# Peptides against a protein of PDB entry 4AID, part 33

Target 1, 242 residues: chain A of PDB entry 4AID
Amino acid sequence: FDIKRKTIEWGGKTLVLETGRIARQADGAVLATMGETVVLATAVFAKSQKPGQDFFPLTVNYQEKTFAAGKIPGGFFKREGRPSEKETLVSRLIDRPIRPLFVKGFKNEVQVVVTVLQHDLENDPDILGMVAASAALCLSGAPFMGPIGAARVGWVDGAYVLNPTLDEMKESKMDLVVAGTADAVMMVESEIQELSEEIVLGGVNFAHQQMQAVIDAIIDLAEHAAKEPFAFEPEDTDAIKA

## One batch from the design tools (peptide; made by RFdiffusion4, then SolubleMPNN)

Design b1_p11_3_s1 (from b1_p11_3, 7 letters changed)
Fold by OpenDDE base, seed 5:
Order: C-alpha cells, then sequence, then structure tokens
Structure b1_p11_3_s1 (fold): chain B 242 residues (1-242), chain A 11 residues (1-11)
C-alpha cells in the first residue's frame, strides 16, 4: 500500500494525518489521530450532475459508532438509528465551513463521512473530524477550494488553550470552535460564560493562527497523495448577465 | 499534479 503520513505537533499533542491504508475506494480518505482519538474521514463525489439538479447536494455525516463504546462517554448501545444530538451538531460544524468553498456551479453529489474509530476521553473527535474531512476533500480531486483548518479554544486560568481536553473544558469559560482557510475565518461557533467581547475576538484570532499548522499539514499531505483534480469548468454565468 | 486549485484558495 502506498501510505502517506503527515505528523505535526499541534497544541502540545501529536496530530497524524494518514492516507492510503483504509477506504481506498473513496475519492479521498484520511485516518486522523490526535492522542489516542482516531477518526476516519471519507470524501466521495459524483463524476456527473443529476438531471435537474438545482442545488449543491453536499451531505456531511459524522458518526460515533458503538464499536468505540467503552472509550466514548455514554457508550451504551447506540442503535443503528437516528443520529445523536452530538452527531447532528458536529455534522453541521463540518458542513458550514466546507460548503461555501466548493466552486460555484458545482452541483455533483458530494458525501463526506466522518467516523470516530477510537476516543481517548481527552481529545474530542469533533475538531479532529473537521480536520480529517478537510484533508479527505483536498485529497479527493473535488473542486474544493480548501483546505480548512479547525481549532477549539478554551479560556482556562486567564489564558487561551488550544484544543482543551475534556477535563480542561470543565474549567473553561469558553468553548470556541473556529474553522477557516489560510486567509479567512469561515465559521465560528461559541458557548461563552462571562467573558468580554475582546477575549472572544482574541480567541478567534488565536484559533485562526493556530490552525495554520494544520492547513500546511493538509497541503503537504495533498502534494504527496491527492488525486488529479476533477476537470470541472463552471458554466460561464457572466454570459447570462449581459 | 496540478494543485493550483488548492493554492488558488489562497490567491
Amino acid sequence: as target 1 above (242 residues)
Amino acid sequence: MDLSHLIRGSL
């Protein structure tokens, strides 16, 4: 197997992005690890548009499967049923920043699936899932103007903490999730206690700065492992405005 | 491999 791996130190933890071992039938597939938390992201896109497709059909599905139960908090018998509240929320957290980065006019079906394979009870798989999804899309050849990075920022003992552990988050006055490109913040989601707007804005800037190492790691992985870009020319929509 | 599509998100 041609296995490509990128490893970086990120927030005092080892982030590993691996491709070429698992899900080789996907357009992109990334196994991402931080601590002992492990996620698999897969990206698949249709090579043609469906007749009459009027919207961009992106589906993002984040899943915490029961085989990781015993290392996932609340690991009692997830029926193969309705997504949990967490799975629904994290699917949206991944969807929000990636959706606007597809080339305008691209209406081929895209499916991103993020599966939690292992949880260490310290590192939340949501941020890791966002990073893995970004990497999988960049490897896929889809007309995705990524990568995105992502970061969680806490506020603990009067300081910003990058990707706080689940235990550090109990003491955190902020749960700030940011996703962005190299140049722009694409998404902010925040749960804040009693903090000033200045601290929150500083947290967004801190997140955007800290995610650059992840963006660079995804680019480096893509340089070595991406598929050839899908030949997509957007219909010249400027010809209809004359 | 033309990675200009990944780079053009940064231009």
Scores: peptide ipSAE 0.018, ipTM 0.600, DockQ to the pose 0.124
Fold by OpenDDE base, seed 4:
Order: sequence, then C-alpha cells, then structure tokens
Structure b1_p11_3_s1 (fold): chain B 242 residues (1-242), chain A 11 residues (1-11)
Amino acid sequence: as target 1 above (242 residues)
Amino acid sequence: MDLSHLIRGSL
C-alpha cells in the first residue's frame, strides 16, 4: 500500500487527508478525517464520451451509511434507496462549486461519491465531504481545474467561527458555507439571522482566507499521489463560430 | 507530473 497523508491544523482541529488504503479501484479516493468525523470521497470518470452526449454528465452523491447511523442523528429512519433531504442538499453543495471547474467541452461521465463513515456529532460531514470530493477529483486525473476548498462560518458571540461544532451552531446567528478556488469564490450558501450585509460579506472573505490551507493541503497531497492527467483536448469551439 | 491544470483553475 502506498499510503499518502496530509495533516494540517485547521480551525483548531486536525484535518487529515489520506489516499492509497481504501477504494483503490476509483480514479481518485480520499479518506478525510476531522475530529472523529470520517468521510470517504471517490471520483470515477469515463474514459470516453457517450455518443450524442449534449451536456456534462456529473453526478454527485453524498450518502450517510447505515453502519454509521448509530452515530448520525436520525440514522434509524434511513431507508435504503432514497437520499434524505440532508443528503440531497449536501450533494448539491458539493456539485455547485466543482461543476464549473471541469474543462469546457469535457462530457465524459463523472461520478463523485461521498460516504460518511463516522460522525462525531461535533464536526458536520458536509464541509469535510466537500474537501474530500475536491481532493479525490484532484487525485483522479480528471480534467478538473481544482482544487476547491470549503468552509462553514458561524457568527458566535460577535465573532466569526471557522467550522463551528453542531453545538456552537445552535448559538450561531449565521450558517455560511463557502467554497472556492485559491483565487475565486465559487459558491455561497447562507442561512442568516439578523446580521448586517457587512458581517455576511466579511464571513465570505473569512471563509475564503481560511480555506487556503485546505487548498494547499490538497495540492501537496496531489503532488505526491495524483494519477497522470487524462489526455483530453477540448474541441476547438472557435471552429464552430466561423 | 504536470499538475499545472490544478494551479490554472483561476477564473
């Protein structure tokens, strides 16, 4: 096993990104850990386009497995075969920032699967899942112009809090999820109480600054563990405009 | 390994 690990301190917590032990049949696979929350992200992409494929067929599936249900709130009600509302929302949170970062004209099927393996009841798997999905794509060799970072920002006692615990979130006036590249914010999702626009914009900036350490960690992991880039040349779309 | 594709994702 060629196990590669990157460990960083992030928001006062240890973030671990690991590859090479699990899901080796995927194009990319990352085991991400923060606290005792553990997610597995896998990226798989088709090596050819389907005939007549008109759109980019990206599927993102966030799932919380039944074996983790003893540590996941509401786990007793998980029917096999339909995503929960949470699983649907988190799948979209992961999809939104990654979809624009694929090379234009790439229409091979891409499947990203994020599986919650363990939940500590402190660290939400959604942010960890976004980070793991980004890392798995960067390792895969897919024509993905990542990495993305992600962060949740709370507003507790008049301050920004990076990745608040589920208990800290009860006292938070903000649930702000941000994802972005090193250079750009790609996605904002926010539930805001009575806060000024200035505080919210400051939260976006705070998130984008704090996710840089994660972006750097994914790059460092990719330097040591990425597959060779898939040879993809975008169709010269300038030839269709003549 | 050319990882320039991971760096060039600036919009």
Scores: peptide ipSAE 0.018, ipTM 0.576, DockQ to the pose 0.112
Fold by OpenDDE base, seed 2:
Structure b1_p11_3_s1 (fold): chain B 242 residues (1-242), chain A 11 residues (1-11)
Amino acid sequence: as target 1 above (242 residues)
Amino acid sequence: MDLSHLIRGSL
């Protein structure tokens, strides 16, 4: 087993990104840990495009498994069913920032699956799932122009808090989830209580600054563990419209 | 391995 691991301190918590232990049949697979919250992200992509495929077939599936249910807030888990509202929302949070980062013209099927393996009741798996999905894609060899980082920002006692605990979030006037590349914010999702636009914009900037360490950690992991890039040349479809 | 497809932050 060639296990590669990156560990960083991030917002006063240890973030661990690990590959090579499990899900080795995936194109990319990352175990991400923050506190005692653990997620597995897997990325799989088709090595050919389906005939007549006209759109990019990306599927993102975030899942909170029943074995993690003992520590997941709100966890009345049916073992098999439609995604919960939370699972649907988090799947979209992961999808939104990654979708535009695939090479234009790539229309091979891509499946990203994020599975919550453990929850600590402090660290929300959504941010960790975003980070893990980004890392898994960067390791996969898919034509993905990542990584993305992600961060949650709270506003507690007149200060920004990076990845507030679920308890700190009760006192927070802001739930701001940001995802981005090194150079750009790709997604913002926010719930705000009576805060100025200046504070909110400052929160986006704070998130983007704080996620750089995660981006760098994913790059460092990829330097040691990525697969060879999939040879993808987009068909010059502009030449057929002349 | 060519990792040029990864966006490295320009410091």
Scores: peptide ipSAE 0.017, ipTM 0.613, DockQ to the pose 0.117
Fold by OpenDDE base, seed 1:
Structure b1_p11_3_s1 (fold): chain B 242 residues (1-242), chain A 11 residues (1-11)
Amino acid sequence: as target 1 above (242 residues)
Amino acid sequence: MDLSHLIRGSL
């Protein structure tokens, strides 16, 4: 198997991005690891548009499988029928920053699936899932103007903390999730407790700075493992306004 | 491989 791996130190933890071992039938597939938390992201896209497709059919599905539930608080028998509130929220957190980065006029079906394979009870798989989804899209050959990075920022003992553990988050006055490109913040989601706007804005800047190492790691992985870009020419919709 | 679709930030 041609296995490509990128490893970086990120917020005092080892981040591993791997491709070529699992889900090779997908257009892109990335196994991402931080601590003992492990996620698999897959990206699949249709090679043609459906007749009469008028919107971009992107689906993002984040799922915490029951076999990981031995290490997930509240992992009672999730019957296969409905996403949890967490799974729905994280699916949206992944969707929001990636959706605008597809080439305008691309209306082929795209499916991103993030599966939590293992949880260590310290490292939340949501940020890892965002990173893995970005990497899987960059490897896929889809017309995606990524990568995105992502980071969680806490405020503990008067300092910013990158990707706080679940235990550190209990003492945090901020839960700030940021996603962006190298040049721009694309998404902010925040819960804050009695913090100044200056501290929150500083947290966004800190997140955007800290995600650059992840963006660079995804690009380096893509240089070694991406598929050839899908040949997509947007329909010249400007020719109908003359 | 053309990776021009991948955005590298301006340093």
Scores: peptide ipSAE 0.023, ipTM 0.670, DockQ to the pose 0.113

Design b1_p11_3_s2 (from b1_p11_3, 7 letters changed)
Fold by OpenDDE base, seed 4:
Structure b1_p11_3_s2 (fold): chain B 242 residues (1-242), chain A 11 residues (1-11)
Amino acid sequence: as target 1 above (242 residues)
Amino acid sequence: MDLSHLIKGSL
């Protein structure tokens, strides 16, 4: 097994990104760990476009599996069925920042699957899932102009907190999820309780700064473990407007 | 609330 691993300290926690052990049949696969929360992200893409495909067919599926449900709050036996509200929300949180980073004109089917394998009740799998999905895409060879980083920012005791625990989040006046590239913020989702716009904007900047270490970790992992880039030439759509 | 539009307009 050619197992590649990147480990960083991030927000006072150890983040581990690993590839090469599991899901080797995917184009990209990353096992991400923070604390005792563990997620598997897989990226798979079609090597051809479907005839008549007019839109980019990206699907993102975040899943909290039943074997992890004994450690997930509210983890009743999730029957194979309709995604929970959380699974639907997190799937969108992953989708939103990655969708615009595919090469324009790429219309091959892309499937990202994030599976929660373990939950520690401290570290939310959503941020870890965003990071893992980004890493899996960067390893896949898909024409993805990532990586993205992601961070949650809390506001606890008058300070920004990077990736607050689920318990710290009960005291937080802000739930701010940010995703971005090295150069740009791509997505912001926020729930805010009586905070100024200045504090919120400062939280976005804080998140974007703090995610750089994750972006760098994904790049370093990709340099050692990425597949060869899929040869894709975008159709010159400017030639059809002349 | 999606604030992505505010950031794209303010940077």
Scores: peptide ipSAE 0.011, ipTM 0.574, DockQ to the pose 0.029
Fold by OpenDDE base, seed 3:
Structure b1_p11_3_s2 (fold): chain B 242 residues (1-242), chain A 11 residues (1-11)
Amino acid sequence: as target 1 above (242 residues)
Amino acid sequence: MDLSHLIKGSL
């Protein structure tokens, strides 16, 4: 197995991105670890467009396996078949920043699946899932203009906190999830308790700065492990208007 | 709440 791994320190925690061990049948596959939270992201894309495909068919599925919850006191017996509210929300959090980064005119089916394999009860797998999905897409050879980074920002004791633990989040006046490229913020989702706009905007900037190390880590992993780029030439629809 | 539109308008 040709296993490639990138390890960084991020927000006082070790982030590990690994490829080449699991899900080798996918176009991209990344095992991401932060603390003892572990996610597997897979990216698969069709090598041709379906006849009559008029929209970009991206699907993102975040899922928490029942065995990952086996350490969670009071764990809901997730019935097989319907995404939980959390799984639906996190699937959207991943979808929103990645969807606009595909090359315009690409209408091949793309499936991103993020599976929580382990949860440490401190590190939320949603942020890790966003990072892993970004990395898996960058490895896949799909015409994806990533990577994205992601970060959660809290406001605890009058300071920004990068990726607060689930316990620190109880004391946080902000739950701010940011995703972006190196150059741009792509998505902001926030729940805020009585904070000024200045603090919130500062939190977005803080998140965008802190995610650069993750973006760089994904780039470094991709340089060593990405598949050859899929040869996609968008039909020059501007040439038909002459 | 999606604030992405506010950030793009302030840059």
Scores: peptide ipSAE 0.010, ipTM 0.571, DockQ to the pose 0.028
Fold by OpenDDE base, seed 2:
Structure b1_p11_3_s2 (fold): chain B 242 residues (1-242), chain A 11 residues (1-11)
Amino acid sequence: as target 1 above (242 residues)
Amino acid sequence: MDLSHLIKGSL
C-alpha cells in the first residue's frame, strides 16, 4: 500500500493527515487525526455531467457513526437514518468554504463524506473534518482550487486560543470558526459573548494565520499523493449567448 | 452568524 502521511504540530497538538490506507475507491480519501479525534474524509466526483444539469451538484455529508458515539457528547441516542442537528450544521460548515472553490462551470456531481471514527472529548471533529475534506478534495483530481484551512478560535483569559478543547470552550467568550485559503477568508461562523469587534476581527486574523500551517500540510500531502487533475474544459457558455 | 461579509470589507 502506498501510504502518504503528513504530520505537523498545530496549536500544541499533533495533526496527522494520511492517505492510501483506506477508502481507495474514492477519488480522494484522507484519514485525519488530531489528538485522539479521528475523521475519514472521502471525495468522489462524477467523470461526466448529467444531461440538463444546471447547478453544481455538491453534497457534503458529515456523520458521526454509532461506533464513535461512546466518546461523542450526545451520541447516546442516534436514531439510524437522519442527520443530527450537529451533523447538519457541520456539513454546512464544510460545504460553505469549499463550494466557491470549484472551477466555474464544473457541474459534475461531487460528494464529500466526512465520518468521525473516534472522538477524544477534547478535539472537536468539525475543524478536523473541514481540514480532512479539503485534503481529500486536493487529492481527488477534482477541479477544486483549494486547499482550505480551518481553525476554531477561543478567547480565554484575555488571549486567543487555537482550537480550544471542549473544556476550554466552557470558559471561552468566543466560539469562532474560520475557514479560508492561503489568500482569503472564505467563511466565518461565530458565537460571541460581550467581546469588542476588534477582538473578533483579531480572532479571524489569528485563525487565518494559524491555518496556514494546515494549508501547507495539505499542499505537501497533495504533492506526494494527489491524482492527476481531471481534464475539465468548461464549456464556453459565453459563445452561446450570441 | 456569518461574518465573512465584514472581513471582505475590512481588508
Scores: peptide ipSAE 0.010, ipTM 0.576, DockQ to the pose 0.028
Fold by OpenDDE base, seed 1:
Structure b1_p11_3_s2 (fold): chain B 242 residues (1-242), chain A 11 residues (1-11)
Amino acid sequence: as target 1 above (242 residues)
Amino acid sequence: MDLSHLIKGSL
């Protein structure tokens, strides 16, 4: 098995990105680990466009499977078939920053699936899922202009905290999720309790700075394990202005 | 709250 692994220290925790062990049938597949939280991201894309496809058919599906539910509060009642509110929300958090980064005119079907395999009750799999999805896309050969990084920022005891634990988040006055490229912030989602705009903007800057190590780790993994880029020529939209 | 529109105007 050709297994490639990148390991970094990130916010006082070890982040591991691994490819080549599982899900080899996908175009890209990444096993991401932080603490004892483990996610599998897979990216698959169609090698042709469907006739009459007018929009970019990207589907993102984040799922917390019931076998991880021995360590997930409330997991005993996930009926097979409908995403939970959390799964729906996190699927959107992953979708929002990645969708704009596909090459314009690419209308082949793309499916990103993030599966929570293990949860430690400390590290939320949402940020890890965003990172893993980014890495899986970069490995896939899809015309994706990533990577993205992601970070959660808390405000605890008058300081920024990178990826606070679920227990630290109870004391946090901020839940700030940021995703971006090396050069730009792509998405911000926030819940804030009586904080100044200055603290919030500082939190975004802190997140964007802290995600660079993750972006660099994805690039390093992709340099060693990415598939050949899919040959995609965007249809010349200039031919419709004549 | 999605603040992505505010930040793209300020950075």
Scores: peptide ipSAE 0.010, ipTM 0.576, DockQ to the pose 0.029

Design b1_p11_3_s3 (from b1_p11_3, 7 letters changed)
Fold by OpenDDE base, seed 1:
Order: C-alpha cells, then structure tokens, then sequence
Structure b1_p11_3_s3 (fold): chain B 242 residues (1-242), chain A 11 residues (1-11)
C-alpha cells in the first residue's frame, strides 16, 4: 500500500492527514485524525457533464455514523435515512467555502462525503471534516482551486483559543468558524455573546493565520499523493457574446 | 450568522 501521511502540531494537538489506506475507489480520500476524533473524507467526480446540465452539481454530505454514537451525546435516536440538524449544518459549512473554488464552467457531478469514524468527546469533527474534505479534493484531480483551511476560534478567559474542546466551548463567549484559502477568507459563521466587533475581527484574523499550517500540510500531502489533474477546458463563454 | 460578506469588504 502506498500510504502518504502528513503530521503537524496544530493548536497544541496533533493533526494527521493520511491517504492510500482506505477508500481507494474514490478520486480523493483522506483519513484525518485529531486527538481520538477520526473522519474519512472522500471526493468523487464525474468524468463527463450530463447533457443539459445548467448548474454545478456539487453535493456535500457530512455524516456521523451510529457506530461512533457510543461516544456521541444523543446518538441513540438517529433513525437511518434523515440527516440530523448538525449533519445538515456541517454539510453546509463544508459546501460554502469549497463551491466557489471550482473552475468556472465545470458542471461535472462532484460528491464530497465526510464520515465521522470516531469521536473523542473533546474534538468536534466538523473542523476536522472541513480540513479532510479540502485535502480529499486536492488529491482527487478535480478542477478545485484549493486547498481551504478551517478553524474554530473561542474566546475563553479574555483570550483567543484555537479549536476549543467541547468543554472549553461551554465557557467560550464566541463560537467562530472560519474557512479560507492562503490568500482569502471564504466563509465565516459565528455565534457571539456580548463581544466587541474588534474582538470578532481579531478572531477571524487569528483563524486565518492559524489555518495556514493546515493549508501547507494539505499542499505537502498533495505534492506527494495527488492524482494527475483532470483535463478540463472551460467552454469559452465569450462565444455567447457574439 | 454568516459574516463572510462583511469581512471580504474589510480585509
């Protein structure tokens, strides 16, 4: 097995990105680990466009499977078949920053699936899922102009905290999720308790700075393990202005 | 709350 692995220290935790062990049938597949939280991201894309496809058919599906539910509060009532509110929210958090980074005119079907394999009750799999999805897309050969990084920022005891634990988040006055490229913030989602705009903006800057190590780790993994880029020529939209 | 539009104008 040709297994490639990148390991970094990130917010006082070890982040591991691994490819080549599982899900080899996908275009890209990444096993991401932080603490004892483990996610599998897979990216698959169609090699042709469907006739009459008018929009970019990107589907993102984040799922917390019931076998991880022995370590997920409330997991005993997930009826097979409908996403939970969390799964729906996290699927959108992953979708929002990646969707605009596909090459314009690309209308082949793309499916990103993030599966929580293990949960440690400390590290939320949502940020890890965003990172893993970014990495899986970069490995896939799809015309994706990533990577993205992602970070959660808390405000605990008058300081920024990178990726606070679920217990630290109970004391946090901020739940700030940021995703971006090396050069730009792509998405911000926030819940804030009585904080100044200055603290919130500082939190976004802190997140964007802290995600650079993750972006660099995805690039390094892709340099060693990415598939050949899919040959895609965007249809000349200039031919419709005549 | 999605603030991505506010920050793209401020950074």
Amino acid sequence: as target 1 above (242 residues)
Amino acid sequence: MDMSHLIKGSL
Scores: peptide ipSAE 0.008, ipTM 0.550, DockQ to the pose 0.029
Fold by OpenDDE base, seed 4:
Structure b1_p11_3_s3 (fold): chain B 242 residues (1-242), chain A 11 residues (1-11)
Amino acid sequence: as target 1 above (242 residues)
Amino acid sequence: MDMSHLIKGSL
């Protein structure tokens, strides 16, 4: 097994990104760990476009599996069925920042699957899932202009907190999820309780600064473990407007 | 390996 691993300290926690052990049949696969929360992200893409495909067919599926449910808050036996509200929300949180980063004109089917394998009740799998999905795409060879980083920012005791625990979040006046590239914020989602716009904007900036270490970690992992880029030339759509 | 598709932080 050619196992590649990147480990960083991030927000006072150890983040581990690993590839090469599991899901080797995917185009990209990353096992991400923070605390005792563990997620598997897989990226798979079609090597051809479907005839008549007019839109980019990206699907993102975040899943909290039943074997992890004994450690997931509210983890009743999730029957194989409709995604939970959380699974639907997190799937969108992953989708939103990654969708615009695919090369324009790429219309091959892309499937990202994030599976929660373990939950520690401290570290939310959503941020870890965003990071893992980004890493899996960067490893896949898909024409993805990532990585993205992601961070949750809380506001606890008058300070920004990077990736607050589920218990710290009960005391937080802000639940701010940010995703971005090295250069740009791509997505903001926020629930805010009586905070100034200045504090919120400061939280976005804080998140974007703190995610750089994750972006760098994904790049370093990709340099050592990524597949050769899929040869894709975007159709010159400017030639159709002349 | 061509990593040109990865956004290297331009900082």
Scores: peptide ipSAE 0.008, ipTM 0.468, DockQ to the pose 0.121
Fold by OpenDDE base, seed 5:
Structure b1_p11_3_s3 (fold): chain B 242 residues (1-242), chain A 11 residues (1-11)
Amino acid sequence: as target 1 above (242 residues)
Amino acid sequence: MDMSHLIKGSL
């Protein structure tokens, strides 16, 4: 097995991005670990467009399978078949920042699947899932203008906290999820309790700064493990405006 | 971020 691994310290936790051990049939596959939370992201894309495809067919599926439910708070039998509210929300959190980063005119089917394999009860797998999905896309050869990074920011005891634990989040006045590229913020999602706009904007900036280490880690992994880019030339849509 | 630089550095 040609296993490539990147390890960084991120917010006082070890982030590991690994490829080449599992899901080798995917275009990209990343096993991501933060603390003892573990996710598998896979990216698969069609090598041709379907006839008559008029929109970009991106599907993102985040799932917390029942075998992880023994370590997931509230671990009653997840019925196979309907996503939970959390799974639906996290699937959207992953979709939102990645969708605009595909090359314009690319309409091949893309499937991103994030599966929670382990939960440590401290590190939420959503941020890890966003990072893993970004990494899997960068490894896939899909015409994806990533990577994205992601971060959660809390506000605890009058300070920003990067990726607060589930226990720290109980004391947090902010749940701010940010995703972005090296150059831009792509997505903000926030739940805020009685904080100034200045603190919130500072939280976005803090998140964007702190995610750069993750972006760099994905780039380093991609340099060593990415597939050859899929040969895609966007149709010159500027030639039809004459 | 344009990943095209990853292609050019490997040649």
Scores: peptide ipSAE 0.007, ipTM 0.443, DockQ to the pose 0.299
Fold by OpenDDE base, seed 2:
Structure b1_p11_3_s3 (fold): chain B 242 residues (1-242), chain A 11 residues (1-11)
Amino acid sequence: as target 1 above (242 residues)
Amino acid sequence: MDMSHLIKGSL
């Protein structure tokens, strides 16, 4: 098996991105680990557009499987078959920053699936899922202009905290999730308690700076493990408007 | 709340 792995220290935690061991039937597949939280991201894309497809059919499915539920807060009552509110929200958190990074005119079906395999009760799998999804897309050969990075920022004891633990988050005045490219912030989701706009904006900047190491790690992984880019020529839709 | 629009205006 050709297994490629990138390991970085990120916010005082070890981030591992691995490909080539599992889910080889996907176009891209990444096993991402931070602490003892483990996610599998898979990216699959259709090699042709469906006749009459008028929109970009991207689907993102974040799921926390029942075998991980013993370590997932609230995992005790997963009714089989419907996404939880958390799964729905995190699926959107992953979707939002990646959707605009696909090449304009690409309307082949894309499916991103992020599965939580393990949870350590410290590291939230949402950020890790965003990172893993980005990496899986970069490996897939899909016309995706990533990577994205992602970070959660807390505000604890008058300082920014990168990817606060679930316990540190109880003391945090900020839950700020940021996703972006090397050059741009693509998405911000925030819950804030009585903080100045300056602190919040500083938190976004902090997140964007801190995610660069993750972006670089995804690039390095992709250089060693990406599939050949899918030959996609956008139909020159400007020629039909005459 | 998505604040991505605020950041694009402040950079």
Scores: peptide ipSAE 0.009, ipTM 0.561, DockQ to the pose 0.028

